Peptides against a protein of PDB entry 5NXQ. Designs and how they scored, part 88

Target 1, 114 residues: chain A of PDB entry 5NXQ
Amino acid sequence: EIQIPVSMAAEEEYLRSKVLSELLTDTLENDGEMYGNENEVLAALNGAYDKALLRLFASACSDQNVEKALSLAHELKQDRALTAAVKISERAELPSLVKKINNIREARYEQQLK

## One batch from the design tools (peptide; made by RFdiffusion4, then SolubleMPNN)

Design b2_p21_3_s2 (from b2_p21_3, 10 letters changed)
Fold by OpenDDE base, seed 1:
Structure b2_p21_3_s2 (fold): chain B 114 residues (1-114), chain A 21 residues (1-21)
Amino acid sequence: as target 1 above (114 residues)
Amino acid sequence: SAEQQKLLEEMEEIIEEEMEK
């Protein structure tokens, strides 16, 4: 059985989920055609998006590519995903990345207060 | 490498734990 490398598989899933999430969001904002289950669908898509992104993040961490990892972390949407990124960074023994991701999370908390 | 694969597996477990709550 042919197995696709983790990085390639993650990238494919990320791009797919990103496109779908953006399209759905735009449709709801412009047309409002979806009712009843739109929030559930969005949640599912966001979850898939962040999950795929985290796999890319993990790959970057394993390669010790801190710059790439940080860039990916900025693209994460959910707070729980940022938490995962912190834990992954800790496992990869990248304390500078841990600090920077925590800064991202704190900044988002402050924005919620405004 | 085997070490890298092990690391990635552990990271996958972290992802599953945080994203499946």
Scores: peptide ipSAE 0.665, ipTM 0.946, DockQ to the pose 0.847
Fold by OpenDDE base, seed 5:
Structure b2_p21_3_s2 (fold): chain B 114 residues (1-114), chain A 21 residues (1-21)
Amino acid sequence: as target 1 above (114 residues)
Amino acid sequence: SAEQQKLLEEMEEIIEEEMEK
C-alpha cells in the first residue's frame, strides 16, 4: 500500500468533513428536533473540518502564500480554530496575516452581538 | 525542506493544542 501525501490527505479530509458537516447542519436546520448525540456529532464534524482546514492553512503559511492562507481562514467555523490560525501565523512570522485573521474574529464577534 | 518540515510539525502541535481543548 502506498502512502498518501500529507497535503492530499488533508485536502481529502477537509472535503469529506465539509460535506458531512454541511449535510448534518442542513438536517438539523430542517429537523428542529434534536435527540441523542446530534450536537456531539456536529461538534465532532466541525472539529474535524476545522482541523483539516488548519492543516491546509499551515501549508499555505509555510509556502508564504498569504492570500491562500487568508482565504482558508475565512472558511474556518470555530473561534478556537481562528485562534489556532493566529498562532500558526505568528509562528510563520506573518504579522499581516495575524492582523487580518484577528479582523475576521472581531467581525464575527460583532455579528454575534446583533 | 527540513526546515519547512519542522515548521509544519510545530504548526501541527498548535492545531492539536487548540483543537483538543
Scores: peptide ipSAE 0.666, ipTM 0.946, DockQ to the pose 0.910
Fold by OpenDDE base, seed 3:
Structure b2_p21_3_s2 (fold): chain B 114 residues (1-114), chain A 21 residues (1-21)
Amino acid sequence: as target 1 above (114 residues)
Amino acid sequence: SAEQQKLLEEMEEIIEEEMEK
């Protein structure tokens, strides 16, 4: 059996999930509907997308690549994914990254309120 | 390394825990 490196597998899943999420989003923006379950499908795709990103994020943290980790965090869509990123950063003992990700979360909260 | 692998496994558990909520 062919063994794919973790980084390659994560990247593949990320790209696949990203493409599907974008295609679905574009379809909804253009047509406004998809089989009556478009929201559930979008949520599922976004979940897979964020999970894939978080694995890349974890890898970056493990490499102590704070800048790469931060850039990946900005691509996360769901608040729960940002929470996961914070916890991962804490485990990696990267307090500066924790602070920056919390700033991302706070900024999104402000956008939702306004 | 073994330490890095362990760390990544712990991080995976965090991901699974948060993304299953």
Scores: peptide ipSAE 0.665, ipTM 0.946, DockQ to the pose 0.904
Fold by OpenDDE base, seed 4:
Structure b2_p21_3_s2 (fold): chain B 114 residues (1-114), chain A 21 residues (1-21)
Amino acid sequence: as target 1 above (114 residues)
Amino acid sequence: SAEQQKLLEEMEEIIEEEMEK
């Protein structure tokens, strides 16, 4: 059995999920009408997107590449994904990254209040 | 390295825990 490196697999899934998520999002925004289970499909795609991105994030953390990790964290869509990123950063013993990701979360909370 | 691989495995568990709720 062929084993694909984690980083390569994550990148492939990230790109695939990103494209599909963007296409579906654009369709919903432009057409205004939802058919069937489009919202559920979008949620699933976003989940896959963030999951793949988190694997890239984990790889960056393991390399002690804080700037790359932070850049990836900004691309995360779901709050639960940011929570995962915080936990990963804690495991990697990167407290500066933890603080910066928490700032991202707080900023998004403020936006929701407006 | 083996240590790095172990770390990545632990991080994968975190991902699965948070994203499979």
Scores: peptide ipSAE 0.664, ipTM 0.946, DockQ to the pose 0.849

Design b2_p21_3_s3 (from b2_p21_3, 10 letters changed)
Fold by OpenDDE base, seed 1:
Structure b2_p21_3_s3 (fold): chain B 114 residues (1-114), chain A 21 residues (1-21)
Amino acid sequence: as target 1 above (114 residues)
Amino acid sequence: SEEEKKLLEEMEEIIEEAAAA
């Protein structure tokens, strides 16, 4: 049996989830119709997307690649995923990354208030 | 390495907790 490295598996899942999320988003924006479960489907897809992305983030932290980790954090969609990224950064003993991710969260909070 | 495996496992637990919330 051929086993795929965890990093490659995470990348594949990320790409798949990203494509599906974008497809649904574009469809909703262009058609303007709701059929009752689109928001739930989108949330589920975003969850899968963030989960896969967090695994890549964790790998970057493990490699002590702060710049790559930060770039990945910017791609996270949900606040709870950013919270997870902060926790991961703390465990990886990367305080500079913790600060930068918290800045992302604060910026998004301010944007939502407007 | 073993250290890397342990770290990734801990991070995976954080990810799973976030997904379950």
Scores: peptide ipSAE 0.525, ipTM 0.911, DockQ to the pose 0.860
Fold by OpenDDE base, seed 4:
Structure b2_p21_3_s3 (fold): chain B 114 residues (1-114), chain A 21 residues (1-21)
Amino acid sequence: as target 1 above (114 residues)
Amino acid sequence: SEEEKKLLEEMEEIIEEAAAA
């Protein structure tokens, strides 16, 4: 688990917003590419990180881009986020994506048992 | 489109619910 320095606590919200904004912008403008230490920073803030990814995921589903949506789902950190992704996929009427995301969830369950 | 906007709104509600849980 990544620890956020206590000295950065007062700046956490600002940093999170900034990094998330940059990540979203870069992802939209550069076809999903991520740069530098963006993943490391956001991984320490899993909630906000997953929320941002889910919005990208929703957009991909809206575009009926199953491949992109699946790739984004693999980047989700929390199980609750994967659950949300399943719900979104259902609303988008993408049953194949639903199955694939459930497979991701099951695989992670198995990994936790090891 | 309006249809796309409605879909995204529904998805946003799902996301907000997940974040609040």
Scores: peptide ipSAE 0.531, ipTM 0.906, DockQ to the pose 0.364
Fold by OpenDDE base, seed 2:
Structure b2_p21_3_s3 (fold): chain B 114 residues (1-114), chain A 21 residues (1-21)
Amino acid sequence: as target 1 above (114 residues)
Amino acid sequence: SEEEKKLLEEMEEIIEEAAAA
């Protein structure tokens, strides 16, 4: 049995989830048709996407690669994922990253108000 | 290292918590 490194597995899952999420999103936006379960599927895919992305984020934090971590945080879709990223950053003792991610969250809150 | 392992474990717990419904 071949064991795949965790980092490779995370990257693979991220890429897969990203592609599927984007395809589904585009389909819904372009067609405007709902068939009953698209939102549930999309939510599940987005969840998997963020989960995989957070693992990459955690890895970046572990490597003390703040710039990479920040770029990954920008790709997170769900607010709860951003919250997780903040917590991870705190655990990694990266206060500058904490501030930057909180700024992302605040910006998204403002967008939701519009 | 043990410290790194502990850190990664904490991060994984945070991720799993966030992924929960």
Scores: peptide ipSAE 0.536, ipTM 0.911, DockQ to the pose 0.760
Fold by OpenDDE base, seed 5:
Structure b2_p21_3_s3 (fold): chain B 114 residues (1-114), chain A 21 residues (1-21)
Amino acid sequence: as target 1 above (114 residues)
Amino acid sequence: SEEEKKLLEEMEEIIEEAAAA
């Protein structure tokens, strides 16, 4: 049985999900259609993307690498993923990171209210 | 380490919960 480090597996999944998400986004921007299921596909891909990214985030937190964790948090797309990142940061006892991620969430909330 | 493994497992539960929501 082949076993690889969790971080490497997460990186692979992240890259795969990121490429697919970007490809889908580009297709929607350039062609404007994907057989009428664009929203469902995009949501699914974004979910997978954030999930993979959160695993990288968790790894960074476990390493106490706040700067890397914060950089990864900025790449999260969905609010629920940011919420998860906050919870993870709390478990990792990184209050400064908690505050910074909450700032990201607040900024996005403000943007949505406009 | 075992502590790191346990922490990552807890974080994975948070991630899975978020994905299931």
Scores: peptide ipSAE 0.525, ipTM 0.912, DockQ to the pose 0.806

Design b2_p21_3_s4 (from b2_p21_3, 11 letters changed)
Fold by OpenDDE base, seed 3:
Structure b2_p21_3_s4 (fold): chain B 114 residues (1-114), chain A 21 residues (1-21)
Amino acid sequence: as target 1 above (114 residues)
Amino acid sequence: SAEEEKLLAESEAIIDEAAAE
């Protein structure tokens, strides 16, 4: 059996999850129809997407690549995923990244209030 | 390195917690 590198597998899962999430999101936004289990499907897809992305984020933090980590954090969809990113950044001892991710969270909260 | 492995292991736990419903 062929062994696939972890980073490559993570990238593949991220891309697959991203495509599916975007397709569903676009469909819901275009049709304006949410019948049945679309919300559950969307949540599951977003969860898988963020999970894959967070693994890439952790790798970037491990490399101390703050700029890459920040870029990845901007792509996270769920607030709980941003919280996870903050925790990972703290473990990585990257306080500047912690602050920047918290700024992302705060900005999203402000947008939700509008 | 050992530090990198530790971070990745801790991160996996954090990610699993965030994914828990």
Scores: peptide ipSAE 0.630, ipTM 0.940, DockQ to the pose 0.807
Fold by OpenDDE base, seed 4:
Structure b2_p21_3_s4 (fold): chain B 114 residues (1-114), chain A 21 residues (1-21)
Amino acid sequence: as target 1 above (114 residues)
Amino acid sequence: SAEEEKLLAESEAIIDEAAAE
């Protein structure tokens, strides 16, 4: 059996989840049709997206690639995913990254208050 | 490396926790 590298698998899943999330978002924005479960579907897709992205994030942290890790963190959609990214950064002993991700979280909190 | 493998393993646990409903 062919074993696919974890990083490659994560990239594939990320891309797939990203496309699906974008398609759903576009459909809701353009067609405006609500059938009652779109928010749940979107949440599930976003969850899968963030999960895949976090795996890429962890890989970047393991490579000590702070800039790549930070770029990936900006692409995370859910606050719980950012929290996960902070925890991963702490485990990776990257305090500068921890601070920057917390800044992202704070910025999003401020946006939600507007 | 062992350190990298440990980080990846811990990260997977963190990710699973974050994804849990």
Scores: peptide ipSAE 0.629, ipTM 0.940, DockQ to the pose 0.764
Fold by OpenDDE base, seed 5:
Formats: sequence, C-alpha cells, structure tokens
Structure b2_p21_3_s4 (fold): chain B 114 residues (1-114), chain A 21 residues (1-21)
Amino acid sequence: as target 1 above (114 residues)
Amino acid sequence: SAEEEKLLAESEAIIDEAAAE
C-alpha cells in the first residue's frame, strides 16, 4: 500500500477543509441565515480547517520558516486557533513570530469592535 | 531531528486542546 507522507496528508486535509469551509461561508453570505445544525456544521468545518492549517504551521515552525508560518497564521479563522499558533511558536522558540501572531489577534479584536 | 519531532508532538497536543469543546 502506498503511504503518503504526513505533510502531504496534512495538505490534502487542509485543501479539503478549505474548500468546504469556503463553500459553506459563501452559502451563508448569499442565502442568509442558517438554522438547526448548520451552525454546528460550519463550526466543525472551520475547526477541521484550522486544525489542518495548524499542522502545516507547526511544520513551518519546525523548518524555521517564519515567513511561511506567518502566512499560514493569517489564514487561521478562529481565535482559539491563533492562540494555539502562539503556543506552538513559543515552543519553537520563535519570539518574533509570537509577536506578529499576537498582532493579528489584536487586529481582529479591533475589527470586531468597529 | 529529535527536536523537530518533539516540536511536532507538542504541537499536536496543543492543536488537540484548541479543538476540544
């Protein structure tokens, strides 16, 4: 049986989750409110998306590719995922990345207040 | 490397915690 490298598997899951999340988001934007369990479906999709993305983020940190890691962090949707990215960056001993991700979080908070 | 593997393992735990409801 052909074994796919972990990094490739993570990318596959990321792409799948991204597509589904975008489709559902577009549906909400175009068709309006969700009812019933649709909100839970969206949350689950976003969760899966962020989870996959965080694995790619961790890989980038492992490679000491701060630029790639930061780009990935910008794609994270949930605040709790950004918090996770900060923790991962701390473990990777990348303080500059920690600061930049915290700036992303702060910017999103300010946007929500407007 | 061992350091990279350690980071990935710790990251997985952090990710799981973030995903927990």
Scores: peptide ipSAE 0.631, ipTM 0.941, DockQ to the pose 0.811
Fold by OpenDDE base, seed 1:
Formats: sequence, C-alpha cells, structure tokens
Structure b2_p21_3_s4 (fold): chain B 114 residues (1-114), chain A 21 residues (1-21)
Amino acid sequence: as target 1 above (114 residues)
Amino acid sequence: SAEEEKLLAESEAIIDEAAAE
C-alpha cells in the first residue's frame, strides 16, 4: 500500500470533512427541522473536520508559520479543538499564537452569552 | 527535522485527546 505523506492525508481528510459538513448543513437548512440522529451525525462530522484541521494547524506550527496557523485556528468549530490548538502552540513554543487563539476562544464565549 | 517530528508526534496525542468521547 502506498503511504501518503501526513500533510497530504490531512488535507484530503480536511477537504472531505469540510465538504460533508457543509453538505449536511445545507441540506438541513433546505429541508428544515433536524430529526433523529442528524445532530449526532453533524457533531461527528465537525469532530472529524476539526481533527483534520488540527493536523494542518500542527504542520503550520512546525513550519513556524504563525499567520497560517492562526488562520487555521479561526476555522476550528469546537471549543475543545481550540483548546487543542492552544496546547499545540505551547508545545511549539509560540506564545504569541497562544494569546491570539485564547482571544478567539474568549470572543466565542462572549458571543454565546449574547 | 527532529524538532518538527517531535512536535507532530505530540500534536497527534493532543488531537486524539481532544477527539476522545
């Protein structure tokens, strides 16, 4: 079996998960109310999406590409994924990125309170 | 580099933890 580079695999999974998540979201918006396990399916897709995105994020951090990493962090959907991004940034010794991602989290918290 | 590989390995563990239900 051909081994695909980690970065390429991550990009493929990200794109796949993104497309599926968007497709499901569009379907729900068009068809109306959610029924059955649709919420669980959406959550699972978001999880896969964030997982793939975090791998891209880690790659950006390894390249010391803070701006790319930050852009990727903005695309993360779940708070737990942002927390993971913070941890990765800490391991990468990128304190400026840590602060910026924490700002993203705080902003989202404030939006949820409104 | 070795540092990059280490970061990627640690990141994978962090990602797995975040994805755990």
Scores: peptide ipSAE 0.629, ipTM 0.940, DockQ to the pose 0.759

Design b2_p21_4_s2 (from b2_p21_4, 8 letters changed)
Fold by OpenDDE base, seed 3:
Structure b2_p21_4_s2 (fold): chain B 114 residues (1-114), chain A 21 residues (1-21)
Amino acid sequence: as target 1 above (114 residues)
Amino acid sequence: VDYDALVEELGKEIEKKKAEE
């Protein structure tokens, strides 16, 4: 058995999810056709995407790389994923990162109110 | 996605790594 490092596995999953999401989006934009299940597929892809990002995020936290972790947090799409990132940051005992991610969440809340 | 389970998984991993340092 070949053991794949967690970071590599996370990166692979992220890239796969990202590529699939982009391909689907590009296809829909190019063809302009909807078949009724695209939104569900996109939602599922977004979930996988954020999950993969969170694994990378946790790895960055383990490395005490706050800047990288924050950059990854900005790439998260779902609010629930941001909440997860906050909780992970708390477990990593990175209060500065917690504050910065909460700022991201607040900014998105304000945008939704507009 | 079960984020609660994911947080627990990743959190435990982080804590284990910190404890080993």
Scores: peptide ipSAE 0.649, ipTM 0.945, DockQ to the pose 0.895
Fold by OpenDDE base, seed 5:
Structure b2_p21_4_s2 (fold): chain B 114 residues (1-114), chain A 21 residues (1-21)
Amino acid sequence: as target 1 above (114 residues)
Amino acid sequence: VDYDALVEELGKEIEKKKAEE
């Protein structure tokens, strides 16, 4: 039986989701047109992207690689995904990472209010 | 995406690895 390490599987899914999300975004920006279900497709891709990214994030936490974990957190798109990253950091007992991710959330919230 | 389920899954994996160390 052929088995793939969990971290490698997560990386593969992340890269696939990232490429598809970027291609769709670029297409919409270049064409300047939105048709019905395009927002739904984009949301689904963003969800898959953040999910895959969180698996990589958890792996970094397991390795106690706080710098890598923080870099990955900056790549998260949805606020709900950042909240998940905070909860994972708490389970990993990394309080410094919890604080830094909460700072990211607060910064994004303030930017949205402008 | 069910983030609650994902957090629980990944959290358990992290705790399991820490317990083995």
Scores: peptide ipSAE 0.648, ipTM 0.945, DockQ to the pose 0.892
Fold by OpenDDE base, seed 2:
Structure b2_p21_4_s2 (fold): chain B 114 residues (1-114), chain A 21 residues (1-21)
Amino acid sequence: as target 1 above (114 residues)
Amino acid sequence: VDYDALVEELGKEIEKKKAEE
């Protein structure tokens, strides 16, 4: 049995989740079909997307690749996912990354207030 | 998504790798 490296598996999951999320979004925006549960499905897909992304994020943290980790954090959609990224960064003992991710969160809060 | 569980899982993995270095 072939064992797939964790990082590669995470990348595959991320790409799959990203594609599915984009497909649903495109359908809603361009096709306009409504079945009554699209919002719930979209939320679920966003969750899966962020989950997969966090796995990549953790891998980057493990490699102490702060720039890659930060780039991935910018791709997170949900605030609770950003919170998770902060916690992971703390566990990785990357205080500079913690600060930068918190700045992302604060910036998004400010945007929501407008 | 259970983010608490995810954080714990990923955090443990990171800490384990750091301990091995």
Scores: peptide ipSAE 0.649, ipTM 0.945, DockQ to the pose 0.881
Fold by OpenDDE base, seed 1:
Structure b2_p21_4_s2 (fold): chain B 114 residues (1-114), chain A 21 residues (1-21)
Amino acid sequence: as target 1 above (114 residues)
Amino acid sequence: VDYDALVEELGKEIEKKKAEE
C-alpha cells in the first residue's frame, strides 16, 4: 500500500473541494438549475472544503508558520470552522493567532449586520 | 462536519509533535 504524506493528502483534498465549491457557486449564480438540492449539495461541499482547510491550518500551526495559518483562516467559509481554527490555535499555544482569527470572526459578524 | 472530533484529532497531533521537539 502506498502511504501518502498527510500534507499532500490535505492539499489534494483542499484543492478538489475548493474547485468543486467554486464551480457549484458559479453554476447557481448563472443558471440556478440544481433541481432543488443545490443548497444541500453546496452545504456539503462547503463543509468538506473547510475541513480540508483546517487540516492544512493545523499543519501550518505545527510548523509555527503563523502567517500561513492566518492566510488559511481567511479562506474559511463557515463560522464554525473559524471557531475550530481558534481551538486548534489554542492547542498549538499560538495566542497571537487566536486573537487574529477572533478578529476575522468579529469582522464577519459586523458585515452580517449591514 | 463533526468539528469537535476534528479539533481533538488535529489538536492531539499538534501536541504530540510539540512534545517531541
Scores: peptide ipSAE 0.651, ipTM 0.945, DockQ to the pose 0.885

Design b2_p21_4_s3 (from b2_p21_4, 9 letters changed)
Fold by OpenDDE base, seed 1:
Formats: structure tokens, C-alpha cells, sequence
Structure b2_p21_4_s3 (fold): chain B 114 residues (1-114), chain A 21 residues (1-21)
């Protein structure tokens, strides 16, 4: 039996989820609604995408690669995923990363208010 | 899995690796 390294598996899941999310988004923008459940499907795909990213994020934190971790955090789409990244950063004892991710969250909150 | 479970899993792995250093 062939075993796939955790980091490689996470990358594959990320890429798959990203492609599917983009395809769905493009279809909805160009062709309209799909069977009335497009929002649920999109949420599920975005969730899978963010969860895959969080695995990569955690790996970067484990390697003490703060810059890579921060770059990955910027790619997260959902606020709840950013919250998860903050919690992971706290467990990794990376306070500078915690602050920077919270800044991302605050910036997105301000954008939503406009 | 939900985000809480994922955070716990990944956080535990990070803490375990730190402890092993």
C-alpha cells in the first residue's frame, strides 16, 4: 500500500477544492442558478477549500515558517477559517502571526461595512 | 469534520512536534 505524506495530501485537496470552487463560481456568474441549492454547494466547496488550506497553514506553523503561514492565511475565504487560523497560531505560540491574522479579519470586517 | 475538530487535531500535532524538539 502506498502512503501519501500529509502535506502532499493536503496540497492535492487544496488544489481540487480550489478548482471546483472556481468552476462553480464561474458557472453561477455566467449561467445563473443551479437547482436552487447553489449557495449550499458553494458553502460546502469553500469549506473544503479553507479546511485544506488550514492543514497547509498548520504545517507552516509547525515549521516555524511565519511568512508562509501568513501568505496562506491571506488565501482563506471564510471568517470562521481565519478564526481557526488564529487558534492554531496560538497553539503554535506564534503571537506575531496571531496579530497579523487578526488584522486580516479586521480589514475584512471594515470592507463588509462599506 | 467541523472547524473545532480540525483546530484540535492540527493544534495537537503542532504541540506534539514542539514537545519532541
Amino acid sequence: as target 1 above (114 residues)
Amino acid sequence: MDYDALVEELGAEIEEKRAAR
Scores: peptide ipSAE 0.670, ipTM 0.948, DockQ to the pose 0.754
Fold by OpenDDE base, seed 4:
Order: structure tokens, then sequence, then C-alpha cells
Structure b2_p21_4_s3 (fold): chain B 114 residues (1-114), chain A 21 residues (1-21)
């Protein structure tokens, strides 16, 4: 049995989750409500999307590719996911990345307060 | 899988790779 490389599996999951999230978002924007549970479905999809991204993020951290990791962090949607990215960056001993991700979080907080 | 479990999994993998260097 041929084992699929972890990086390839993570990429496939990310792409799949991204497509599904986008399709659902477009459907809700154009076709209306989904029997009152659309927010719950969106949250679940966003969670899957972010978790898939975090796998790619961790891979970039392992490669010491801070720029790639930061780019991926910008694609994260949930604050909880950004928090997870910070924790992963700490485990990767990338303090510059930790600061940059915290800046992303702070910027989003400020935007939400406005 | 929740975020805490994912962080632990991914963090452990990163640390293992570092230790192998």
Amino acid sequence: as target 1 above (114 residues)
Amino acid sequence: MDYDALVEELGAEIEEKRAAR
C-alpha cells in the first residue's frame, strides 16, 4: 500500500474545504437561508477549513518558511484558529511569526470594534 | 477534533522533526 505524503493530504483537504466553503457561501448569498441552520453549517465548514489550513501552516513552520506560514495565517478565518497558529509558532520556536500573527489578531479585533 | 488536540498533534510533529536534525 502506497502511503500518501502528509503534505499532499493536507493540501487536498484544504482545497476541498475551501471549495465547499466558497460554494456554500455563494449559495447563501444568492439563494437565501437554509432553513435557519445556515450559520451553524457555515461555522462547521469554517472550522474544517481553518483546521486544514493549520496543517499546511505547521508544515511551513517545520520548513522554517516564515513568509509562507504568515501568508497561510492571513487566510485563517476564526480567531480560535489564529490562536492555534500562535501556539504552533511557539512550538516551532518562531518568535517573529508569533508577533506577526498576534498583530493580525489585534487588527481583526480593532476592526470588529468599529 | 478540536483545536487543542490539533495543536498538540502538529506541535509534537514539529518538535520531533527538530529533534531529528
Scores: peptide ipSAE 0.670, ipTM 0.948, DockQ to the pose 0.724
Fold by OpenDDE base, seed 2:
Structure b2_p21_4_s3 (fold): chain B 114 residues (1-114), chain A 21 residues (1-21)
Amino acid sequence: as target 1 above (114 residues)
Amino acid sequence: MDYDALVEELGAEIEEKRAAR
């Protein structure tokens, strides 16, 4: 069996999940009829997307590439994924990144209140 | 895999790499 490097696997999963989540979202918003399981499928895809993204995020943290890590954090969809990113940043001992991600979370909270 | 497990996995990997430097 061919062993795929973790970074390549993470990128491949991210790209696949990104495409599928975007396509499904567009379909549901524009053309989709609700049959009862679409939201569940979308949630699963979004979860896979965020988790794949977090693997890339962790890699950036390991490289101490704060700018790349922050850029990836902005692409996270779920609040719980941002929370995970904060925890990973703490483990990476990147307090500046922790603050910046918390700012993203706060901004999204404010947007939800509008 | 849930987020808590993923955080633990990735966090441990980061800490291990740091320790190796």
Scores: peptide ipSAE 0.670, ipTM 0.948, DockQ to the pose 0.771
Fold by OpenDDE base, seed 5:
Structure b2_p21_4_s3 (fold): chain B 114 residues (1-114), chain A 21 residues (1-21)
Amino acid sequence: as target 1 above (114 residues)
Amino acid sequence: MDYDALVEELGAEIEEKRAAR
């Protein structure tokens, strides 16, 4: 059996989570066929999406590809995921990336206050 | 898997790769 590289596995997980999240969102917005805990289901999907994305982010950090890592960080949805990205960047010893991700967090806080 | 556990896993992997360089 062919072993799938960790980076490829992370990409597949990310794409799967992204597609599922988008499909569910579209269903709720257009069909309204879900009843009960729709927001909880969406939150769970967002969590899976962000965690999959963080694996790609960590891979970029490992390659010391700050620009790629930053681009991935912009795709993160939850503040908790951005916090995780900061911690991963610290472990990767990428202080410039730490600052940039903190700027993303601050910008989102400001947008929420509007 | 919570975020703390994920950070530890991914952080450890990054540190191990750096140590292997």
Scores: peptide ipSAE 0.670, ipTM 0.948, DockQ to the pose 0.805

Design b2_p21_4_s4 (from b2_p21_4, 9 letters changed)
Fold by OpenDDE base, seed 1:
Formats: sequence, C-alpha cells, structure tokens
Structure b2_p21_4_s4 (fold): chain B 114 residues (1-114), chain A 21 residues (1-21)
Amino acid sequence: as target 1 above (114 residues)
Amino acid sequence: MDYDALVEELGAEIERRRELE
C-alpha cells in the first residue's frame, strides 16, 4: 500500500478546493445571482479550502517555518479557521506566530466595521 | 470533520513529531 506524504495530500486538497471556490465565486459574480443551495455549496467549499490550508499551516509550524505559516494564515478566509490556526500555533509552541495571527483577526474585525 | 477535531488531530501530530526529534 502506497502511503502518500501528508504534505502532498494537503497540497492537492488545497489546490482543488481553491480552484473550485474561485470558479464558483467568479461564476456567481459574473453570470447571475445565487439560487437554491448555492450558498450552502459555497460555504462548504470555503470550509474545505480553509481546512486544507490548516493542514499546510500545521506542516509549516512543525518545520518551525514561521514566515511560511504566517503567509498561509493570511490566506485563510473564515474567522473560525484563524481561531484554529491560533490553537495549532499554541500546540506548536510558537507564541510569536500566535500574536501575529491574532493581529490578522483584529484587523479583519476592524475592516468589517467600515 | 469540524474544526475542533482538526485542531486536535494536527496538534497531536505536531507534538508527536516534536517528541521524536
């Protein structure tokens, strides 16, 4: 049985979910309004995207590659995913990364108020 | 899989790898 490395599997899942999310978003923006279960599908895709990113994020944390981890965190879409990234960073014992991700969250909160 | 389960999975993996280093 061939065991695929976790990093490769995570990258594949990330790329698939990213492409699908972007295609769906572009289609809805350019070709029409959302109907039926399209909102649910989009939410599911965003979730899959963020969860795939978190796997890559965790790998970067394990490698103690803080800059890569931070770059990945910036790509997270959902606040709940950023919260997950903070928790993972804590488990990785990277307090500087925890602080930086919390700054991302705060910045997004301020942007939502505008 | 929900986020809590994912955090636990990934966190445990990070900790295991650290212990093996």
Scores: peptide ipSAE 0.659, ipTM 0.944, DockQ to the pose 0.784
Fold by OpenDDE base, seed 2:
Structure b2_p21_4_s4 (fold): chain B 114 residues (1-114), chain A 21 residues (1-21)
Amino acid sequence: as target 1 above (114 residues)
Amino acid sequence: MDYDALVEELGAEIERRRELE
């Protein structure tokens, strides 16, 4: 069995998920006709995307690279993924990052209220 | 894998790596 470095695997998964998510999103936006399962497929892809990002996020946290971690957090799509990022930041003992990610969440909440 | 499981996995990994440093 070929062993793939964790970081490399995470990057590959992220890129693959990102591309697929973007392609599907574009298709849905351009096709006026939505099939019943399209939203479910999109949600699944977005989930995979966010989870892949979280792996990269955790790596950045381990490196104590708060700026990179924060940048990755901004790329997260789902609120539940941001929540996960907060929890990971807590485990990484990065309270400043926790605060910053919570600020992202709050900002998105405000946007949803509009 | 759900988010809770992922958090646990990644959190544990972070903690292990810190201990090895």
Scores: peptide ipSAE 0.660, ipTM 0.944, DockQ to the pose 0.821
Fold by OpenDDE base, seed 4:
Structure b2_p21_4_s4 (fold): chain B 114 residues (1-114), chain A 21 residues (1-21)
Amino acid sequence: as target 1 above (114 residues)
Amino acid sequence: MDYDALVEELGAEIERRRELE
């Protein structure tokens, strides 16, 4: 059995999830509703996308690459995924990254209030 | 897999790798 390195597996999962999410989003924007469950499908894809991205995020944290980790955090779509990124950053003992991700969350909260 | 389980998996891996470095 071939063991695929974790980083390669994470990258493949991220790319696949990203492509599928983008394709679905484009279809919904251009063609409208298809089967009446598009929001649920999109949410599921966003979840898969964010979880795949968090694996890459954790790898960046392990490398102590705060800038790369922060860049990846900006790509997260769901607030609960940002919360997960904060918790991972805490486990990685990266307090500066924790603060920066919380700033992202606060900014998104402000946008929702408008 | 929910986010709590993923956080635990990834967090544990980070901590293990740090201890090995």
Scores: peptide ipSAE 0.660, ipTM 0.944, DockQ to the pose 0.813
Fold by OpenDDE base, seed 3:
Structure b2_p21_4_s4 (fold): chain B 114 residues (1-114), chain A 21 residues (1-21)
Amino acid sequence: as target 1 above (114 residues)
Amino acid sequence: MDYDALVEELGAEIERRRELE
């Protein structure tokens, strides 16, 4: 069996999840529904998307590429994924990134309140 | 996998890589 490098596997998973999420979103915007369980499917795809993105995020953290890591964090959709990103940043000993991701979370909380 | 397991996996990997550097 051919072993795929982690970075390539993460990128493949991310791209697959991103494409599927976008296609589903576009379909819902155009047709309004999908098989009667579109919300559950979308949630599952978003979860896969965020988890794939977190693998890329962790790689950026390992490279000490804070700006890339932050850019990836902005692409995360779920709050629980942002929480995961904070925890990963802490393990990576990147306190500035921790603060910036928490700022993203706070901003999203404020948007939800308005 | 859930997020807790993913955090542990990725965090451990980061720490292992740091130790090897």
Scores: peptide ipSAE 0.660, ipTM 0.944, DockQ to the pose 0.815

